Peptides against a protein of PDB entry 2AUS. Designs and how they scored, part 44

Target 1, 323 residues: chain A of PDB entry 2AUS
Amino acid sequence: ADIKREVIVKDDKAETNPKWGFPPDKRPIELHIQYGVINLDKPPGPTSHEVVAWIKRILNLEKAGHGGTLDPKVSGVLPVALERATRVVQALLPAGKEYVALMHLHGDVPEDKIRAVMKEFEGEIIQRPPLRSAVKRRLRTRKVYYIEILEIDGRDVLFRVGVEAGTYIRSLIHHIGLALGVGAHMAELRRTRSGPFKEDETLVTLHDLVDYYHFWKEDGIEEYIRKAIQPMEKAVEHLPKIWIKDSAVAAVAHGANLTVPGIVKLNAGIKKGDLVAIMTLKDELVALGKAMMSTQEMIERSKGIAVDVEKVFMPRDWYPKLW

## One batch from the design tools (peptide; made by RFdiffusion4, then SolubleMPNN)

Design b1_p12_3_s4 (from b1_p12_3, 6 letters changed)
Fold by OpenDDE base, seed 4:
Structure b1_p12_3_s4 (fold): chain B 323 residues (1-323), chain A 12 residues (1-12)
Amino acid sequence: as target 1 above (323 residues)
Amino acid sequence: TAIDERLARLAA
């Protein structure tokens, strides 16, 4: 999420009609909800699925989905995509995660040794998924991007950890404990980041959602519920983007693959096979797809399929058919 | 939570 991607412009004269579409900041409240993602502070106790079910009840929604399971006992950042945005969660599943963890050591270890050993766990680690995981229990490498020790209080070690998606912090702590020679367990875990979603002013509780929905429905005050729901475009901020001509939007919204002539601008560093977000010139999410070309190929070629469109989000009628 | 309490102390 933190990688600033260069934007390469292919067509500097491409304009967008202000009358077409619904930019993320200009959606009516009902439409904003239909294309929304909540940055939920998941409480400890309930499953991620139970929390999604509660959100659906609170907000009177037909469908919702979460951007990556938190265990019942784990709190913090759970992106919940709403209604027509529900499928955007697929962009969040592979996204990096950050946690704050409380590790309890089963013996006394000098602080310097704790710091030294935990530093060795930055980088690539080998993990086996836990028994309760639906994932095949094959050994797999995962990246630990960073470990930041926040506090050492005797046997309690509070640390921040940035990890590749599907890294098991419980397993990491177990291995740290083994490396320290005393053993350890995960006392508590909070997720502080899931891709572009972090602990910030957009983080809301289930209680907040109850109140904010009430203020909207009973008092006519939409401000709170509007603020509590992020546009679905937030859920793709970490992806490489391709911005397309107004004339290409309706075709992509109908499920047509993006061809090279439709591209106005794109991020640098797209590789064949990458998940990419197809955007309008107003930064509206049209679709997610698989890049069929690199950025360089998309610049150099005059024709061909640039993106295999996998998931359309934009309604077919937001932009006119110009073909 | 124990994490929240600890983080609150560290932020103070």
Scores: peptide ipSAE 0.457, ipTM 0.932, DockQ to the pose 0.969
Fold by OpenDDE base, seed 1:
Structure b1_p12_3_s4 (fold): chain B 323 residues (1-323), chain A 12 residues (1-12)
Amino acid sequence: as target 1 above (323 residues)
Amino acid sequence: TAIDERLARLAA
């Protein structure tokens, strides 16, 4: 998620009309909610689906979706996309995740051995999805990006772990326990990151949402609920971006594919087949799509389909039709 | 809670 992407400017003279669109920071509160994502601190106990249903009730919403399931017993970062932003979760599902885990060993192991064995689990691991997973129970590789041991207290090992999406920490801990020769289980798990969403000032509880919604509806104070909801653009910060001309925005908002002439700026390192975010020059999310060209091809070519538009977020009327 | 307690102890 923290990959700094170079921005290549293709048209340095491109300007944007300040009267068109609604930049993330300038949305009226109702519109901000319609295009919002909550960085929820999911409590242990409820399912991710139950929590989404509660948020819908609390905020009087018709639609919401989460950026990746947490098990009932697992707490922490659960991005919940609201209303018109609901489909932005597709950008979050494949995103890397971080957890803090408490592993309990079933026997005594020297600390040096714990550290040595856990380090061997950094890198590619082979996992079988659990029975409850919608994924076929085939062996699959997953990347463990890092393991940071925070504390070893006898048989209790607290560690931070960064993983590829769909890595099962419970299974990782089980395999670590086997490698240690004593066995282990996951005592507790908290998700501390899901792509661009982390434990920071934007993390809110269900109780916070109740209070903040009350302050808005009963007291007319929108500040708290505004801060509790992130713009949907936050949910695509980790994606490669393509910024487009004002004249291209309405066409893309109508579901037209992005053509090369519409590109003003783009991130370096886009490959054909990548999920990309199409942005306005005011950093508004227009759509998600599949890159049909590399960054280099989008620079070198004068024409052609740059992005196959898969999901439109922007309303069709925010920008004028200029075609 | 056990994670939070341990993290709080490590930050102190």
Scores: peptide ipSAE 0.444, ipTM 0.928, DockQ to the pose 0.977
Fold by OpenDDE base, seed 5:
Formats: structure tokens, C-alpha cells, sequence
Structure b1_p12_3_s4 (fold): chain B 323 residues (1-323), chain A 12 residues (1-12)
């Protein structure tokens, strides 16, 4: 998620009409909620689905979805996309994750050996999905980006781990225990990051949401509920972006594919097949789509389909039809 | 959580 992407400008003269659209910071509260994502601190105990159902009841919503399941016993960062933003969770499923885990060893191991063996698990690991996973029980490779040991207290090892999406920390700990020769199990797990969502000032509890909704509905105070809900654009910050002309926005909002002439600027390093966010010049999310060209091809070509549009978010009426 | 308590002790 922290990969800074260079921005390449294709049309430096492209302007945007300030009367069109609704920039993420200028949405009325009802519209902000309709296009919102909550960075929820999921408590231990409930399922991710139960928590989503509670949020829908608290905020009087018709629909919501989460950015990747946490097991009942697992706490921490659960992005919950609201109403018209519900489908933005598709951008969060493939995003990297961070956890803090407590591993309990089944025997005594010298600290130097613990540190050495855990360092060997950075990089590519082979995992078998757990029995409860909807994923086919085939061996698969996953990336461990980093392991940071925070504390060693006898047989208890507290560590931070950054992983590729769908890495099983319980399985990682089991394999570390085998490599140490004594065995181990996962005692506790918290998710501290899901792509652009992390433990920061935007993290809120279910209790916070109850209070903040009450302050809005009964006292007329919008500030708290506005702060508790992030714009849906935050859920795509980790994706490569393509910014388009005002004249292309309505067409894409109607489900038309993005063509090369509509591009104003784009991130470097887009490959064919990448998931990309199509943005207005006001940083509004229009759609998610699949890149049909590389960044270089989108610069060099004068015509052709740049992005196959998969999911439209923007309403059709925010920008005029100029086609 | 026990994790949060341990993290708080490490940050102190």
C-alpha cells in the first residue's frame, strides 16, 4: 500500500469544471455516508458478518460489505464499505495485510534460535489453506514481506508480520513451531492493517458509531459521524490510478470503457491486467477496471481501450454527457 | 486485549 507511484501527465492543459461532481471532502453528510467506508476496530467474539449487520442497524443502512474476513476470535482493522460504496471492497481483498500475533511455543528455545528461524520465514512460503476456508485445499505460495519480533517472554513470542492477502498466520506459526523443533500455536491475533486502512485516528469502535449517529440524529451534530466515515476513495489509495477528462466521466459512469483520448494523467508501472482506479481531476472515484494497456502503451497510443470498466461507483448525473 | 497490553508495555 505504501508504494509511491510516479504520476505521468499526458495532457497538462486539461481543466475541470468546479460545478461538476462531488469531491470527497465536499459531500453533504447523507452523500458522504452513501459513499463511505468505516475503518472499524472489530471486537473479538462476533463474526465479520455479524459486525456488518450491526453497523447496518446502527446507521440505518440497506447494504454494507467488509474488506476481508476476520475470524470471530480475531480483532482489529475491518474496513466496512457502506451503501453505494459496498463494491469498493473488491479493491481491498487483494491488498497486503499486517498482523500482530502472539505465538506460544510448546518447549523452551534459546532467543537467538527463535530470532534466526523466524527471519528465515521472510519471503516466499508454501501454505495449505485451513479446512474452514472456501478456497480449494491446494498448496499455494504466499509472500511474507517482513517479520518483526516485538517481545520474547519465555515461550511467548509477540511479533508483527506483513503478508500477502490470504496468508494464514495460524499456519505460519505452526510451521515456525515445527522449524524450532518444539511445536507452536497461535494464542492471539490482531489485524493492524488492511491495505490503506491501519491503526490510526480513523479507527473507530461499534460504540463510537452508536454515539456518533446519536449526536447527528438527535443533536444535529454531524462532525463526529463525518469523521468516523472515510470517503470510498480511501479504499483505492493503494491502487494505480488513471485521471480522466471531464468529457469522459459521464461515459465511464454509464459503463463505457475508458479510451486513450480520455486520459489526462496516470501512474507509472501499470501493467496489462492490473486493477486500476479511474478518477476525475477532482480525485473522485468513477470506476474500477482492468488495464488493457501498460502505462507506456497509454502514453504512446492515440486510440484504443485503455481500461475495461468492471465496477462503476459514480452516479450518471454528476457530470454532463459531452459525447 | 492481551496483545494491546503487551504492545503498551513495549511502547512505554
Amino acid sequence: as target 1 above (323 residues)
Amino acid sequence: TAIDERLARLAA
Scores: peptide ipSAE 0.008, ipTM 0.542, DockQ to the pose 0.975
Fold by OpenDDE base, seed 2:
Structure b1_p12_3_s4 (fold): chain B 323 residues (1-323), chain A 12 residues (1-12)
Amino acid sequence: as target 1 above (323 residues)
Amino acid sequence: TAIDERLARLAA
C-alpha cells in the first residue's frame, strides 16, 4: 500500500467536463453509501460474515462484502464494502496485512535468542493453510515483510508483523515456537492494517455506525455517517491506476475493454496480468481489470486492448456516450 | 484486550 507509483502522462491536453460523473468528495450521502467502504474495527467474538450481516442491518443495505476474513477471536481492521462497491473487496484480498500479535512461549527462552530467532522469520516462509481455511491445504511460500518486537515479558512476546496476503500468523507463531525449541501459541491477535486501510481516524466500531446512522435518519445530521464511510476509491489506492478520457468512460462503464487510445495517464511498472484500476480524470473508479499490456507497451502502442475489464463499478449514465 | 492494555502501557 505504501508504494508510491510514478505517473506517466500520455496526453497532457486532456480535459474533463466538471458536469459529468460524481467525484468521491461530491457524492450525495445516499450515493456515497452506495459506493462506500467502512474501515471497521471488528470486535473479538463474531465471525467476519456475522459482522457484515450486522452492518447490512444497521445501515439498511441489500449487499455488503469484506476485504479479507478475520477469525472470530481476531479484532481490528476489517474493510467492509457496501452495495454497488461490494465487489471492490477483490482489490483488498491480495493486499498486504499488518498485525499485532501476542505469542505465549511454552518454556523459558533468553531474550537475545527470542530476538535472533524471530529475525530469521523475516522473508520467505513455507506454510500449510489450517483445516478451517477455504484455501486448499497445499504447502505454499509466503512473505513476512517485517517483524518488530514491541515487548518481551517472560514467556509473553508482543510483536508487530507485516505479511503477504493469506499468511497465517497462528502458523508463523507455531513455527517460531518450534525454532525456539520450547513451542508457542497465539494468545491474541489484532489486525492493524489491510492494504490502504489502517488504524487511523477512519476506523469505526459497530456502535459508532449505529449512532451515526441514527443521527442521519432521525436528526438529519449527515456529517458523522459521511465521515464513517470511505469512498470505494480508497479500496484501490494501492493498485496501479490508468486514467482515461471522458470519451472512453461510458464505453468502459458498459463493459467494453479499455483500448490504448483511451489512456490519458498511467502508473509506471504495470506488468501484463496485473490487477489495475481504471479511473476518470476526476479520480472516480470506473472499473477493475487485468492489464493486457505493460506500462511500456501502453506508451509505445497506438492501438490494442490495454485492459481486460473484469468488474465495472461506475453507472452507465454518469458520463455520456461519445461514440 | 491484552494487546490493547500492553500497547497502552508502552505508549505511557
Scores: peptide ipSAE 0.461, ipTM 0.932, DockQ to the pose 0.936

Design b1_p12_4_s1 (from b1_p12_4, 6 letters changed)
Fold by OpenDDE base, seed 1:
Structure b1_p12_4_s1 (fold): chain B 323 residues (1-323), chain A 12 residues (1-12)
Amino acid sequence: as target 1 above (323 residues)
Amino acid sequence: SSRIAARLARLA
């Protein structure tokens, strides 16, 4: 999520009509909810699915989805995409995660040895998915981006860990314990980040959502519920982006593939096959798609399919048909 | 960091 991507401008004269679309910060509250994502502080106890079902009940929603399962006992950052934004979770599932974990060692180990061994687990690790996972129980590589030891108190090791999506911290701790020779287990786990969603002012509880919805419905105060819900565009901040002409928006919103002439600006470093976000010049999410060209090809070519559009989010009527 | 550590320390 912290990858700063250069923006390459292809058409510096492209303007946008302020009357078209609904920029993320200018959506009426009902529309904001329809295109919203909650940065939920999931409590320990319930499943991620139960929490999504509670949010749907609290906010009177037809559909919602979460940006990556947390186990029942695991707390912290659970992005919950609402209504028309529900499918934006596909951008969050492959995103990196951060956790804070408490590891309990089953024996005494010198601190220097703990630090040395845990550092060896930075980089590529081999994991077998747990039985309860929907993933085939084949050995797979996963990247540990970093391990930061926060505190060591005897047999208790508090650490921050950044990991590739679908890395199992419980399995990591088990392997660390084996490498230390004493064994270990995961005493506690909290997710502190899921892609662009982190522990910040946008993090809300289920209780907050109950209160904020009440303030809106009973007291007419929309401010709290508005702040509790992020625009769906937040859920794609970590993706490479392509910004398109107003004249291309309606076609893409109808499910047409993005062609090269529609591109105004784009991020550097897009590769063929990458998941990309197609944006308006007002930073509205139109669609997610698969890049069919590199950034360089999208610059150099005058024609062709730049993005195979996989999922449209924008309504078809926000921008006029200009074809 | 301090709030997480304090929360984890209360659960330990």
Scores: peptide ipSAE 0.021, ipTM 0.685, DockQ to the pose 0.152
Fold by OpenDDE base, seed 5:
Structure b1_p12_4_s1 (fold): chain B 323 residues (1-323), chain A 12 residues (1-12)
Amino acid sequence: as target 1 above (323 residues)
Amino acid sequence: SSRIAARLARLA
């Protein structure tokens, strides 16, 4: 999520009509909710599915989805995409995750040895998915980006860990315990980050949502519920972006593939096969798609399919049909 | 919240 991407401009003269679309900061409250994502602090106890069902009841929603399952006992960052934004969770599934974990050791180990062994688990690890996973139980590699020991108290080790999507912290702790020679188990786990969503001022509880919805519906105060819901564009901040001409927006909103002439600017380092966000010049999410060209090919070519459009978010009528 | 969850929240 923290990868700064260079922006390459193809058409520096491209302008946007201010009368078209609804920029993320200019949506009426009802429309903001329809295209929203909640950075939920999931409590321990309920399943991620139960929490999504509660949010739907609290906010009187027809549809919602979450950006990656947390086990019942696991708390913390659960992105919940609302209504028309529900499908944006597909951008969050492959995103990196951060956790804070409490590991309990089954024997006494010197702190120097704990620190040395845990450092060896940074990088590539081999995992087998747990029995309850929908993933085939094949051995697979996963990246541990970093391990930061926060506190050691006898047999209790508190640590922060950044991991590739679908890394099992319970399995990591089990293997650390084996490497230490005493064994270990996961006592507690909290997710502190899911891609662009982290523990910050946007993190809200289920209780906050109840209160904020009440203030809006009974008192006419929309400020709190507006603040509690992020625009769906937040859920794609970590993706490479392609910004398109106003004349291309309606075509993409109708499900047409993005062609090279429609590109105004794009991020560097796009590869063929990458998931990309197609944006307006007002930073509105039009669609998600698969890059059919690299950044370099999109710069050098005058024609061809740049993006295979997979998921449209923007309504067809926000921009005029100009083809 | 367990004393541990409160400690996790202070260190996060």
Scores: peptide ipSAE 0.019, ipTM 0.683, DockQ to the pose 0.407
Fold by OpenDDE base, seed 4:
Structure b1_p12_4_s1 (fold): chain B 323 residues (1-323), chain A 12 residues (1-12)
Amino acid sequence: as target 1 above (323 residues)
Amino acid sequence: SSRIAARLARLA
């Protein structure tokens, strides 16, 4: 979300038909839910899977998925993609995360030393996944983007930490404790960010969802449930984007690869192999795919496969076939 | 401390 990407326009004359598609802000409530993502405040206690199952029951949904597991004891930002949007979680899994953590030290350490040592953990760290992780227990590097100490109270250190996906804060705290010479453990953890999802006015509880669904179904008031669900396009805001012609949308929605002639505009800095979001000119998510060209190649070439389409989201009928 | 826990609950 923090990476501003330049937009390069290839076709400044490309227009979009206002009658085609359903822009994120113009979806009927049922369609909005079908293509929605909840920024859930996961309570401590339940697993992320249990919470997803509860959301499915509350909202009477067939399918849902989460944008990255939170441990049972961990609260905070859990993106839950709904129904047709369920697969958008693939964009969120590799996204950066932010946490607020409470570290408890096992001995007394001068505040200045705490601050100095914690600053040394910004940057590249070596981690081994915990035993309980389904991830292969191979040593791997992870980036700690920042550590911000919020409060120190004796042996308790409250800090904000921005990390690469799959960084284990529990392991980070353990190593900080070792570096301090006294040892430490993670007392509390909350996730405050998962890619584009953060603690803001879009964050909702399970109780909010119960109430908002009730207001819609019993009272006919859709406003609350509409507000509680973000469009699936929110879940791809952190990805590089390629915007395509109206004439290319239906083909991509049918699973065709995006070819260079279909591109209207694109973000700078796309590399071959990058996960990219294919968008309409109305900022509707058509598909996720793998870039087969760089931004520069997509500008310079007149033909060829620009994106290998991996996951289609848009229905086939939102845009007409123009071939 | 109860204060840090309360701050965690407010900041997060």
Scores: peptide ipSAE 0.020, ipTM 0.706, DockQ to the pose 0.344; fails the geometry check
Fold by OpenDDE base, seed 3:
Structure b1_p12_4_s1 (fold): chain B 323 residues (1-323), chain A 12 residues (1-12)
Amino acid sequence: as target 1 above (323 residues)
Amino acid sequence: SSRIAARLARLA
C-alpha cells in the first residue's frame, strides 16, 4: 500500500466539469454511506460474517461485505464495504496484511537464537493452506515482508509481521517453533493492517457505530457517522490508477472497456494482467478492471483496449453520455 | 502474559 506510484500525464489539457459526479468529499451523508467502507475494529469472539450482519442491522443496510476473513478469535482491522461499495472488497483480497502476534514457545530458547531464527523467516516461505480453507491444499510460496520483534518474555514472543495476502500466521509460528527446535503455537493474533486500512483515527468499533448512528438519526448530528465511514476510494488507494476523460466516464459506468483515447493520466509500472482502478479527474472510482496493456503501451499506443472492465461502481447517471 | 495483553489492549 505504501508504494508511491509515479503519475504520468498523457493529456495535460483535460478538464473536468465540477457539476458532474460526486467527489468523495462532497457526497451527501446518505450517498456517502452508499459508497462507504468502514475500517472496523473487529472484536474477538464473533465471525467476520456475524460482524458484517451486525453492521447491516446497526446502519439499516441491505448489503455489505468484508475485505478478508478474520478468524473468530482474531481482532483488529476488518474493512467492511457498504451497499454500492460492497464489491470493492475484491481490491483488498490481494493486498498485503500486517499482524501483531503472540507466539508461545513450548520450550526455553535463548533470546539471541529467537531473534536470529525469526529473521531467517523474512522473505519467501513455503506454506500449505489449512484443511478448513476453501483454497486447494497445494504447497505455495508466500512472502514475509518483515518481522519486528516487539517483546520477548520467557517463552512468549510478541512480534509484528507484514505478509503477502493469504499467508497463515498460525503456520508461520508453527514453522518458527520447529526451526527453534522446541515447537510453538499462536496464542493471540490481531490484524493491524489490510492494504490501505490500518490502526489509525479511522478505526471504529461496533459500539461507536451504534452511538454515531443514533446521533445522526435522533439528534440530527451527521458528523460522527460521516467520519466513521471512509469513501470507497480508500479501498483502492493501493492499486495502480488510471484517470479518464469526462467523456469516457459514462461508457465505463455502462460496462464498456476503457480504450487508450480515454486516458488522461496513469500510474507508472502497470503490467498487463494487473488489477487497476479507473478513476475520474475528481478521484471518483468508476470501475475496477484488468490491465490489457502496460503503462508504456498505454502511452505509446493511440488505440486499443487499455482495461478490461470487470466491476463498475459508479452510477450510470453521474456523468452524461458524451458519445 | 498480563503485560503483553495490556500492550495489545493499548494498541487497540
Scores: peptide ipSAE 0.019, ipTM 0.695, DockQ to the pose 0.216

Design b1_p12_4_s2 (from b1_p12_4, 4 letters changed)
Fold by OpenDDE base, seed 1:
Structure b1_p12_4_s2 (fold): chain B 323 residues (1-323), chain A 12 residues (1-12)
Amino acid sequence: as target 1 above (323 residues)
Amino acid sequence: SSLIAERLARLE
């Protein structure tokens, strides 16, 4: 998620009208909630679905969705997209994830061997999805981006692991145990990152949400609930972005594809087929879509469909129709 | 009590 993307400017004279739209930092509290994502510290015990249902109840919401399932026993970072932002989870589901895991070995293994074997699991691994997964139980390749051993205490190995979405840490630990020759199991697991969401000052508990909502509704203090909810734009920070002219915003908000003339600036390295975020010049999320051109093609061409718009987030009335 | 939290606290 920390990929710094170069920004290429196509139109350096493009201006934005400050009266149009609602920048993430200027949304009234009700609107902020409607376009919000909670960086939830999911407790161990409940399912991700139960937690989403609780959030909906606590905050009196009709819709919410989570950015990637955590098993009941797994705690930590669960992004929960709210109301009109619910569909932003599509950007989060494929995002990389980080965990801290406690692995318990079923036998004694020298530390040097533990370190050596665990290092071999960095890179591509073959996994079979667990039985409970809705995913067809076919062998699939997943990437382990890194394994950082934090502590080895006899048979207990604490480690940080960065993985591709849909990597099963339990299965990884099982395979590590097999490779060590003694077997192993996952004693505890916490997710510390899901794309742009990590353990930071934005991480909140269900209890925090109860209290913060109460402060708002009963005491008229919106500050806490405002801070507890991130703008939906946070959920797309890891995506390549295309910033568009004010004159193009309403059309895209109505579901029109983005054409090349609407582009003001864009990230480098967009490939055809990439999921991209279409942004206003005020960094408001308009839509998610599929890139139909590379960055280079979007720079060189004067016309054509740049992005096939798949999911619109921005209301149709935030920007005027200028076509 | 989180076993992970307890261990991380020792490493800080």
Scores: peptide ipSAE 0.433, ipTM 0.917, DockQ to the pose 0.969
Fold by OpenDDE base, seed 3:
Structure b1_p12_4_s2 (fold): chain B 323 residues (1-323), chain A 12 residues (1-12)
Amino acid sequence: as target 1 above (323 residues)
Amino acid sequence: SSLIAERLARLE
């Protein structure tokens, strides 16, 4: 959910130097690519890893990673983080997902019964990971946030579904089929959302990337490739954020934990143990880390470790050492 | 063309 998080200001006098850092919208094209994420429309057929390898070849990159595996037959939204942004995918793995699914029933079922039963699958469901999953095959609860039936055509049911990360739509469809008494299978699946990435104007194909890279390298036209790549900060939009003083940025960029005095503003509702994004006052991603305090504790306390810094993204030299 | 794309196009 695009839950607008309240922003609590701790230091209303904090200013940022415009000469320091590289705001997402001010990065030269090469730097933009180095800190980029592609909202890829993954075609059906290739694995997510093959697609990442193709992107690296197309864009002449050393490193890239994807924000959550799609099966070979599954199409749609695959965030691919590039180069220095590669590790930002860890923010996308736990993010909610949306799919459009085509379910085929193995028998005739009245539409009213289909609708009634599918509605019962909204909420908490019990799943077992498939054998091919790297996840231990333990029974686990997952949330189905919503099911929207788009079309019922005889035995074919087209529906939109919002789910917690690691919910298996194939398994959901199987269980729906069992509950209907006739059985069912997944005929087709498309992912329409992965956290902040959705089907919108930023969605691009592999073919688009080929063309856009060519326009840049051969024709000197940067516009297309620039638009095809989102700043890495997009990949953390769904996370709670903590904005820090310019004087704290270099320390965090060197891997130091964020202490309470470095906080300028923060989102409400941070809990201990939450994954949080540490941002500059120019909305640059400095690091991801684990909250060691709640929002309330970060406001009330004058000292202490607020965030255990886990992954640094910002280069060490973008901000001066002010300590 | 995907079956999903074809069906969605009919609903629009």
Scores: peptide ipSAE 0.457, ipTM 0.923, DockQ to the pose 0.922
Fold by OpenDDE base, seed 2:
Structure b1_p12_4_s2 (fold): chain B 323 residues (1-323), chain A 12 residues (1-12)
Amino acid sequence: as target 1 above (323 residues)
Amino acid sequence: SSLIAERLARLE
């Protein structure tokens, strides 16, 4: 589910100069690509790293990164951040995921028992990462947000599952099979959501990217490649946001921490230690950082460091130095 | 061919 966040206004008189910056919808095509994220439909077969390498080759890019590994056999939503936006994957790695899974049972189980047992796996579960994962094999808790059974056909169970980042669906299915007493394995898996990225009109294939890049470079038609790439700001939609004054943008773009006087408006419910997105009044991503104050402290205090800036995205010259 | 896609198409 999309997290709706209340917006609290600190300075209702703050204005922004329309001549400064590049709003997400006003970037020239080259700049749009430099600050882009592709909602890729990853095919089954290749690794997530191979797919990123192919995108770099197709689009003639120097760097890119993905918003969370899909196993080679797993298809579906893989956000790929491009060029100057590459580091925005930091916002996507901890984001919730949704999958559709096909589970095959190794014995006959009554449908009512399948439904009852699978319902027990909603909530906190204990998992050990698989041997092939880049993560240290330590026991850890993970949240299963929901399980929705779509179809039961004999020994085949099709279900939708929402999970915390780094939940292993293969391991979940193994444990469900053990709880059913017959065993089970994952026959097929597709990721349908990764944070703000889902199966929608923005989902594109590698083939689409080849065609759309060709239309741009050979035919001069930029419309298709423009639509196939989302602005990097899409990758932070799920984060709490802080909007800052034009006069604060250049300092943050130079790597300065955000101080309380620079804040125009902010989301409710920010806690100390949260990952937050620092935005302009034109909804441009300036930086990601760690909240050093709660929302309430940022409202009540007149001074102090509000955000420890960790990753700057905005170029230093989009806004003037006003200090 | 995707077994998931085939099954979802039948449920629509």
Scores: peptide ipSAE 0.454, ipTM 0.922, DockQ to the pose 0.941
Fold by OpenDDE base, seed 5:
Structure b1_p12_4_s2 (fold): chain B 323 residues (1-323), chain A 12 residues (1-12)
Amino acid sequence: as target 1 above (323 residues)
Amino acid sequence: SSLIAERLARLE
């Protein structure tokens, strides 16, 4: 998620009309909420669905969705997309995750052996989804990007772990315990990252949301609720982007595929089949789609379908029809 | 407080 992607400019003379659209930082508060994502600190206890239902009640919303389930006992980063932004969770589901885990060993193991064995679990691992998962119980590979041991205190091992989406930390800990020869279980788990959402100043609690909504509705102070909600564009920061001409925006907002002539600039390294974010020159999310060309093909070709548009977010009236 | 929070606070 933190890899800065190179930006290739196709049309350096392309301008944007400042009167069109609503840049993420300039949305009226009501519109900001309609296109918002909350970086929620999910408490332990409730399900992710219960928490989403509470947010809908607190903020008087019709729709919301979360960017990846946390088990009831698991706390931490749960992105909650609001109203018109609800569908942006599709960009977050495949995103990498980070956790801090407390593993309890069932026997005494030398620290050097703990460190050595845990290092062997970096890379590709084979997992079977747990019984309660909606996923077919087929063996699958998952990537462990890194394991950082934070503390070893006797039989308790505190560690940070970065993983591919749908990696089961409970299963990882079980296998580490087997490899150590003594067995282990997960004592506690917290998610510290979900794609572009992490533990930072944007992380808010349910209590914060109650207070901030009250300040807005009863006291007329919108600053707190504005800061508590991120623009939906935050939820696509980790995706490769394609920026389009003002003249192409309305067509894409109506569900038309993006053609090559509409491209102003794009990230390097797009492959055919990648999920990409289509952006305006004001960094507004127009749509998500599937790349039908590589970056190189989008540069070299003068025509053709660059992106198969799958999900439109921008209203049809933000930009004029120029076709 | 969570066990994780307590442990992290000791490492700071």
Scores: peptide ipSAE 0.446, ipTM 0.920, DockQ to the pose 0.914

